# Peptides against a protein of PDB entry 3S8F: the designs that were tried, part 94

Target 1, 157 residues: chain A of PDB entry 3S8F
Amino acid sequence: VLTLFVAVPSLMTAFTVAASLEFAGRLRGGRGLFGWIRALPWDNPAFVAPVLGLLGFIPGGAGGIVNASFTLDYVVHNTAWVPGHFHLQVASLVTLTAMGSLYWLLPNLTGKPISDAQRRLGLAVVWLWFLGMMIMAVGLHWAGLLNVPRRAYIAQV
Target 2, 166 residues: chain B of PDB entry 3S8F
Amino acid sequence: DEHKAHKAILAYEKGWLAFSLAMLFVFIALIAYTLATHTAGVIPAGKLERVDPTTVRQEGPWADPAQAVVQTGPNQYTVYVLAFAFGYQPNPIEVPQGAEIVFKITSPDVIHGFHVEGTNINVEVLPGEVSTVRYTFKRPGEYRIICNQYCGLGHQNMFGTIVVKE

## One batch from the design tools (peptide; made by RFdiffusion4, then SolubleMPNN)

Design b2_p14_4_s1 (from b2_p14_4, 9 letters changed)
Fold by OpenDDE base, seed 3:
Structure b2_p14_4_s1 (fold): chain B 157 residues (1-157), chain C 166 residues (1-166), chain A 14 residues (1-14)
Amino acid sequence: as target 1 above (157 residues)
Amino acid sequence: as target 2 above (166 residues)
Amino acid sequence: EPGKAVRDALLALL
């Protein structure tokens, strides 16, 4: 029980970010329960990337709770499940946040705004990255549940 | 205006905090449900047992692979397995079908994995500790042991075999 | 059995 309380600060932080997004969306003219989402700047890769990272972090965080469970960890430990988990955490959230940061930082450092072509390319990159990462993560979690070992080049299944 | 905005932000935060708390309980409930419905196949962790990794190869039940399989009852065996760089001993491990097998696994060198394909046996093997796994093989045949914990340059080739005889 | 203890504790919270 005490171990699971570790999730509380993380959830509070994550959903505080969500609250900020809601506020931002509403300031941008979004109304209703979900209208604020559409009002967010989805045309900016610097925004889209970290948001996609957050989306990937949701199942990853849930997996973290699973991994912290004694009984459930017995099932998933040292299987493909574990790589699936940290690819959601590191290769999705952290990496996409870094990518998004670069899309903001580089134009500001160089003093040159990105072209429309560069913007579109950036959007393609982060969406494709997210898609690929989700496919891989689902596959790894699924394989893990099928008892496919990690750190092995062969498996029975 | 700023005061109004601040109040609005607080309202959103309260809502999302409530949601976060709700999700926490959902996750806890899911874990509890899984534990309640899927514990039959779980092998409980045994009592901590220690061994000296520096002498385990020279003396004791792991020293002689020919004596590694010990019958402890009419249909019960204890198998003393060493996971080492880079393999397992004994190899193969021969056990009878339908017998209760207690694996006592340790390492003389570094941390290894002991993952038996086709079973739920999956434990890390630490030098100085004895991993205990109880399992009954219902089907005869060969079961491959895979090291799923990186243990050095030969990790990828570290395999063993359990042969279950009729 | 740590797993059982955890299960029981979690179930008690539900």
Scores: peptide ipSAE 0.013, ipTM 0.796, DockQ to the pose 0.027
Fold by OpenDDE base, seed 5:
Structure b2_p14_4_s1 (fold): chain B 157 residues (1-157), chain C 166 residues (1-166), chain A 14 residues (1-14)
Amino acid sequence: as target 1 above (157 residues)
Amino acid sequence: as target 2 above (166 residues)
Amino acid sequence: EPGKAVRDALLALL
């Protein structure tokens, strides 16, 4: 019940962020229904990291509702599904946001911009992290649905 | 200028909020549909039963592993299982194929898991509470019980076996 | 196996 209660404001917050992104993209010259997405600063790891985190958070949030369901929880509880959910929430959103924060914070604290090489490396790290996290998350969710237990090194499947 | 920007932001926020609300209903509908059409695999929660974990090993139906399997009717059995650090009793649990088995599971020490491979039996076992699970084994053989709740240093080796006899 | 229908449905949503 509590989880479902917080789902509403969380969803509203998430789409408020999306609204801000759309506005920013349109200010940067993006037009049309989706053109604003391309206009966003995808060359900046400080931007890309938290955005990718948000993208990973979407299926994780949906999974949270599943986990909070009285009946559906019987299927997924204490299976690999649960770690899959948590890794989307913590290891993607929280971690990528932290990474992105560093890419913004350190240059601003030192007053020195990052080099182009550092920028490219940052982008590579963020995208690879996201890719790996998505692969792991999908695998864990799938394994969980196949009744692979959580906190066990063995499984029948 | 600031006013114009504010108005623009509000327009996008309204649009996305409307979208968010729509998506909320879509998700609820999907969950409802899934629950309505796919309910056969759900194990109903049993009634809350309490037991004293400090005496459960000394007296009562869990005290003697040799008396743990009780026939309650034709092709019906109740099995009183203890999950403890670090194992299960009785072990093995021997039950007939095709019989309706009611597992009454509790713990004398800490929280454990009771996950039976090859089945949808997956419950947490809390000291002081009795977990009740009903299941009918249609196939003979051995079913491994796995503890999927961390319970201490021996958690990784905490296994049991259900032997289903023809 | 009990729960297969639910599992399959959830898998289809992934």
Scores: peptide ipSAE 0.031, ipTM 0.794, DockQ to the pose 0.028
Fold by OpenDDE base, seed 1:
Structure b2_p14_4_s1 (fold): chain B 157 residues (1-157), chain C 166 residues (1-166), chain A 14 residues (1-14)
Amino acid sequence: as target 1 above (157 residues)
Amino acid sequence: as target 2 above (166 residues)
Amino acid sequence: EPGKAVRDALLALL
């Protein structure tokens, strides 16, 4: 039971970020319950990337609670489920956040702004990355539930 | 200016924190519900049992694969299994259909996996520790044991077989 | 028993 308390600071952090996003969106003119989302800078890959990472982190975080559950871990441990979880946490949130940070850092550090073409390409990259990661993650979780073993090239299913 | 912004941020944070707590309870509730409704097949962890990995091959119940399957009751067996680089002992493991099987699994070398296809048996095997798994095979046939923990150069080919006899 | 204990503990939080 104590293991599940790790979810408390994680959720607090995640939703604090969400609060910051809502505040930012409202400062940018967004109104209403969801209007602030539309007002966020979706044309900037430096913004879109970490937000998509956060979205991927949501099911990953839920999965983390499952993996930390004694009885539920028995079902999913060392199956394809685990790599699915890893890719949501590391390859989605961490990686996309790093990508987004890079899109901000490099122009700022070099003093050279990114071109519009580079911006559009960046948006395509992060969206495609997110899409691919979600497809892979769903596949891995599904396979894991079918008891496909981790670190094995064959399965009975 | 900055003070006003801070107040606004705090207001949103309070709302989202409340939401976060609610979601925490939702997740806990879902887990509890799952455990309450799906209790079949759950194998709880037993007490920690240790063994000396340096002598497990020479003495004790794992030393002789011919004596690995021990009948402990009319329809109950204990099977002492070694997972090693790179295979399982005994191999095959022969057990009768419908019998309650207690697997006692350990390793003389490195960490291995013990994943039995067609079953929910899936445990890590640590040197110096004994993994205990209880299972009843309802269907006769062959069940493949797969190592799902990296254990070295031959990991990918580390397989065993459980033969369930009618 | 550990599994039951966990379940009971989780249910107690509801």
Scores: peptide ipSAE 0.012, ipTM 0.806, DockQ to the pose 0.027
Fold by OpenDDE base, seed 2:
Structure b2_p14_4_s1 (fold): chain B 157 residues (1-157), chain C 166 residues (1-166), chain A 14 residues (1-14)
Amino acid sequence: as target 1 above (157 residues)
Amino acid sequence: as target 2 above (166 residues)
Amino acid sequence: EPGKAVRDALLALL
C-alpha cells in the first residue's frame, strides 16, 4: 500500500523534472519536439550522470510497482528479478547521481575546475557504467522471469 | 519576465503531467497483460496459520517425516514440510503425479525459503507460521527445492528434493 | 535456455 501510495507522486515528480529539463533545453536553443534534448549539456558528466540515472529509474520504478503488487510478487519475489530492480534503483540512479554530484561538488569545493581530460574520462565512465548496469539489469530481470532464484549459486535453468 | 517564465514552465508541466497520466495507464495495461498471459500453477490455499516453532519438531503433523505425506481425499494430499538449518524434511518428498498437493511448510528455527525448481512454488517460511501452497505436478521426475532466503552459514547448501511418481 | 546463457554471462563477470 505504501509503495503504491508513493508511486503516483513520484511519477509526477519525475515528469516535473523532465519538464524542467525541457525548459532548460529550449532556453539553450533547442526547438521542436525533441530538439531541446540535444541542446542540453551532454558534454558535462555532472549533467549526464544523473540524467542517465533517471533513465534507469524509469524501468526500475515500474518494476517497483510490480514488486509491490500482490499477485505479481508471487512470480518475482526472491528471484533474480529483485536484484535487477535494485541495480536499477541503487547502482544506477543513486550511484550515477552520486557520480554526477561529485563532478560538480569537487571542483566547487577545491576551486579548481576539472581538466578537459578529466571531463572526457568522466563522460566515458558514466556512459559505460550506465551501459553495464542496463545489461546487467536486463539480464537479471530476464533470469528472474525464468524463475532463477535469488541468493542461490545454482539454478535448473 | 518572471511571469513569462512561470507561464512557460507551467505549460511544459501540464504536457508532461498529461504524458505521465498516459504512461500510468500504459503501465497498468502492461501489468494486466502480464497477469493475463501468466500461467498460475500455484494457488495460495490457506489463511494465516500459526504454530509453535519450539515444539513443532516434537509434536504435531511435522514431528514425524514418515507421516508427513497425508492423503486427504481422492487424488489429494497434504505434505507437512519442515524447512530447517540446513535442509528440508521429509527429504525426499514423494508424491504421485497428477495429484493435488497442499504443502504445509513451517520452520523450527529461522526464516527459510521454499523454491521448487521447475514450478512457480516460491514462498518464504517463517517460524511460527505455516505457509500453504497448492500445486499439481503434471510431470513425473525430481524437483529440487532451493532455499532462496539467507538463513545462515549453510544457506548455500540447503537443498531438498520432491520426487513425483507416476 | 536463453535465460541460462544470460545468467552464465553475468556470472562470468563476477
Scores: peptide ipSAE 0.024, ipTM 0.794, DockQ to the pose 0.020

Design b2_p14_4_s2 (from b2_p14_4, 6 letters changed)
Fold by OpenDDE base, seed 4:
Structure b2_p14_4_s2 (fold): chain B 157 residues (1-157), chain C 166 residues (1-166), chain A 14 residues (1-14)
Amino acid sequence: as target 1 above (157 residues)
Amino acid sequence: as target 2 above (166 residues)
Amino acid sequence: EPGLPVFQALKALL
């Protein structure tokens, strides 16, 4: 129970970011319950990448609660579930945030904006990365639930 | 202007905060559901038992693999298992079907894993600590033990076997 | 011994 309370500030932080996104979307002319989402700058890889990271972080965070649960961790600990969780947290959120930061930082440091072709390529990269990570993560979590061990090359299933 | 923006942000933050709290309860409910439906037989945490890893091979119940399986009662056994670089002892571990088995697992060297395929037995094995797992094998046959904690160059090939006899 | 031949070979070096 005490460990699960760690989820409170984590969720608060996560959804504060969501609040910022909603505010930004509404400032950009988005209206209604979901219109603000569409109003966000989805044409900018510097924006899209971190947001996709956050989206991956949602199931990862939920999994974090599972992993933090003493009783549930017994089921998933050192199974393929754990790498699945890590790839959502590190390889998705952290990596995509880094990618997004790069797309913002380099143009600003050099004073040279990225070309339209580079922008489109960047979008493709981050979306494909996200897709691949989601597929892999789902697979790893599923395998973990089937008791496929972590750090082993062999399994019965 | 800044104040207006801050008020707007605050409103959104309040909404998302409420949502966050709601989701917290959802997750708790999901955990409760999972526990109720899928965690029957989860081994509760035992008391911390300590052992000297430097002498565990030399003296005590882990020292002789031929004496590792100890009958403690009718249809009850304690099995003293060492996980080491890179294997398990005894190997194979022979136990009767239907008996209540208490595994006492420790390591003389580094941290290992003890993952028994086909079962819910999956524990970390730490030098200086004794992992206790209680399990009853209902089906005869061979169960592979896998080390799922990296322990060195031979980690990937560190396996054991539990043989359950009728 | 279980494992891939390459891993068996590696183990033999240990």
Scores: peptide ipSAE 0.008, ipTM 0.782, DockQ to the pose 0.009
Fold by OpenDDE base, seed 5:
Structure b2_p14_4_s2 (fold): chain B 157 residues (1-157), chain C 166 residues (1-166), chain A 14 residues (1-14)
Amino acid sequence: as target 1 above (157 residues)
Amino acid sequence: as target 2 above (166 residues)
Amino acid sequence: EPGLPVFQALKALL
């Protein structure tokens, strides 16, 4: 019940962020329905990281609603589905946001910009992290639906 | 120009709000799909029953594993199961194929899991509460019970067996 | 105005 209560304002916030991104992209020269996406600063790990986190958070948020459903929870509770869910939330959004924050914060605090090599490395890190999280999340959710138990080293399937 | 920027932002927000409504329906559809495909055979939770975890081993239907399986009808049984650190009793649980089995599960110590492989039986067992699960085993054989709730040092080795006899 | 000593140290190291 509480989860469903907070779901509405969370969705509103998410779409507001998306609107801000669209506005920013259009200010950067992006045009059309999707051209603004390409115009965003994808060369900056401080931008890419939290955005990827948000993308991972979308299915995680949907999963939160599933977990909060009495009927659906009977299916997924204490299965691999649950760790799949919170890894999207914590290991994706929270962690990537933290990573992105560092890529912005440290240069600003020190007054020293990151080198091009550091920038490229940062991009590699956040993209690889995201990819790994997506693979793991899909696997865990799938396993959960197959009734693989949580907190067990063995499974029938 | 703050006014111009404000208007632009509002326009994009309106678009995304419209999109949000569309996504709402998509999410509902996904939930519906999940319900339709994965909820077959779900066992609803029973009524809340309470028991004293400090005495459950000494008195009552859980006290004697040899008396844990009670025939309540021609093809109906009640099985009084204890989940404890670190195992289940009775173990094995022997029940006939095709019979309606009502599991009454409780714990004398800490919270445990009761996850039966090959079935959708998956409940948490709380000290002081009785978990009720109704199931009919259609296939004979052995079904492993797994504790899927961390319960201490021996959690990883906490298994039981249900033997379904022809 | 100079930053905090910790930030100055980071500037030197990073």
Scores: peptide ipSAE 0.008, ipTM 0.769, DockQ to the pose 0.014
Fold by OpenDDE base, seed 1:
Structure b2_p14_4_s2 (fold): chain B 157 residues (1-157), chain C 166 residues (1-166), chain A 14 residues (1-14)
Amino acid sequence: as target 1 above (157 residues)
Amino acid sequence: as target 2 above (166 residues)
Amino acid sequence: EPGLPVFQALKALL
């Protein structure tokens, strides 16, 4: 009963973060419907990483609703769909958040700011990670819909 | 001004909250619509049946693989399948084309998967429980059974075969 | 056994 109600707190949390981002962007001079996005500090890997994680979490969250559906779960359960969902949730959001945290934490712990080279490298890492994760996730979800089983090295497709 | 900032934050939060709730309803509606229009491929859960995994190999309908396929009516069969570490019995499972097959699947040891390639048959098999799946094979040939639940060192090699005869 | 589509949808959501 009300199984999908579990999505409500999660969505509330996610969009509260989005609200904070909008507020921050507007404080940084962003205007209009989308101008606040551009005003965010996209040159800082400590910011970019967790934000990309949040972006990956969106389709993952939508998939979570599917997975939580009694009837639809029958279609996707123990297929490649599940690893696809899992990688979006853990390998995207959690991992990128951890990466971002390190980009903030290490400079503060050591008392040394990151070099410009390190900053650029960090940006490259998190963007490439995100891109690769999205490609893999789409592939896994697609494979799952084609009835590719989870935890198997073979499939009849 | 802290007061102005507070008001602004609340406005954004309310807006995004409303959006989140709206999206939730959209997702629910889409799921409901999909289920309402595409139910033919969905197999609902049957009644839960229990068995003793410690005796299922010695007595009962799963004990003899040679007697696992039981004709229950005209063009209707029940197949008693064991998923175990690491395989299935009977193997192969032989059934006629076009017949309604009721698979009764259980495990004597650990949790396994029962995924039949080329079909929508995909269930977990729990010791002490009987998984029931109904299916009619329209095409003759061999269908591979894949264990899609990790069950130990031999999991990757755990396969079975369903042979559908004309 | 499957029931009506409307009921299946409700079951999936509840």
Scores: peptide ipSAE 0.016, ipTM 0.802, DockQ to the pose 0.023
Fold by OpenDDE base, seed 2:
Structure b2_p14_4_s2 (fold): chain B 157 residues (1-157), chain C 166 residues (1-166), chain A 14 residues (1-14)
Amino acid sequence: as target 1 above (157 residues)
Amino acid sequence: as target 2 above (166 residues)
Amino acid sequence: EPGLPVFQALKALL
């Protein structure tokens, strides 16, 4: 009940953030249905990281609703599905947001801007992290649906 | 000006909120579809039954592993299973193929898992409560029981076996 | 530039 109660305002918040991104993109010269996305600062790891985190949070949030559903939870509970959900929520959204925050915070705290090399490296790290996390999460969810248990080192399948 | 910007932002928010609402219905539909097309094969009783974990080993239906399998009707059995640190009893659990089996599972010590490989039987077992699962084994053979809830130092080695006989 | 020693150290290393 609590999870489902939180799900609605969370969705509203998420889409409000998306609306803000659209507005920002259009202010930056983006036009059309999707042109505003390209206009966003994709060259900044402090921007890219949280956005990728949000993208990972979408399937994770959907999974949260599944996990909170009585009948469906019986299927997925204590299977590899659950770690898959956690890695999307924590290791993707929270971690990438923290990474993005760090890319902004450290230069501001030290008064020294990041070099172009550091910026490019940061982008590589964030994108590779996201890619790896998505591969792992998809694999874990798939394994979970095949009844692979969590907290077990061996499975029949 | 600020008013114009505010109005523009609200317009985008309204659009995205409408999209959000639409997606909510899509997700509900997907869940409904999944439920409609998924065959569980396991029926949880959903009733709260309590036992005293401090005496469950000494008295009652879980006390004697040799009497754990009880025929309750034609082709119907109740199996009283203990999950403990670190194993299951009885072990093996022997049941007939095609029979309706009601597992009554409890723990004398800590929380354990009861996950039967090759089936969708997967429940947590709490001390003081009885987990009830109904299942019919259609195929003969051995089914491994694994603990998927951390229960201590021996958790990883906590296994049981269900033997389904023809 | 004045600042906290930890931030100065980070500025030197980063």
Scores: peptide ipSAE 0.009, ipTM 0.763, DockQ to the pose 0.013

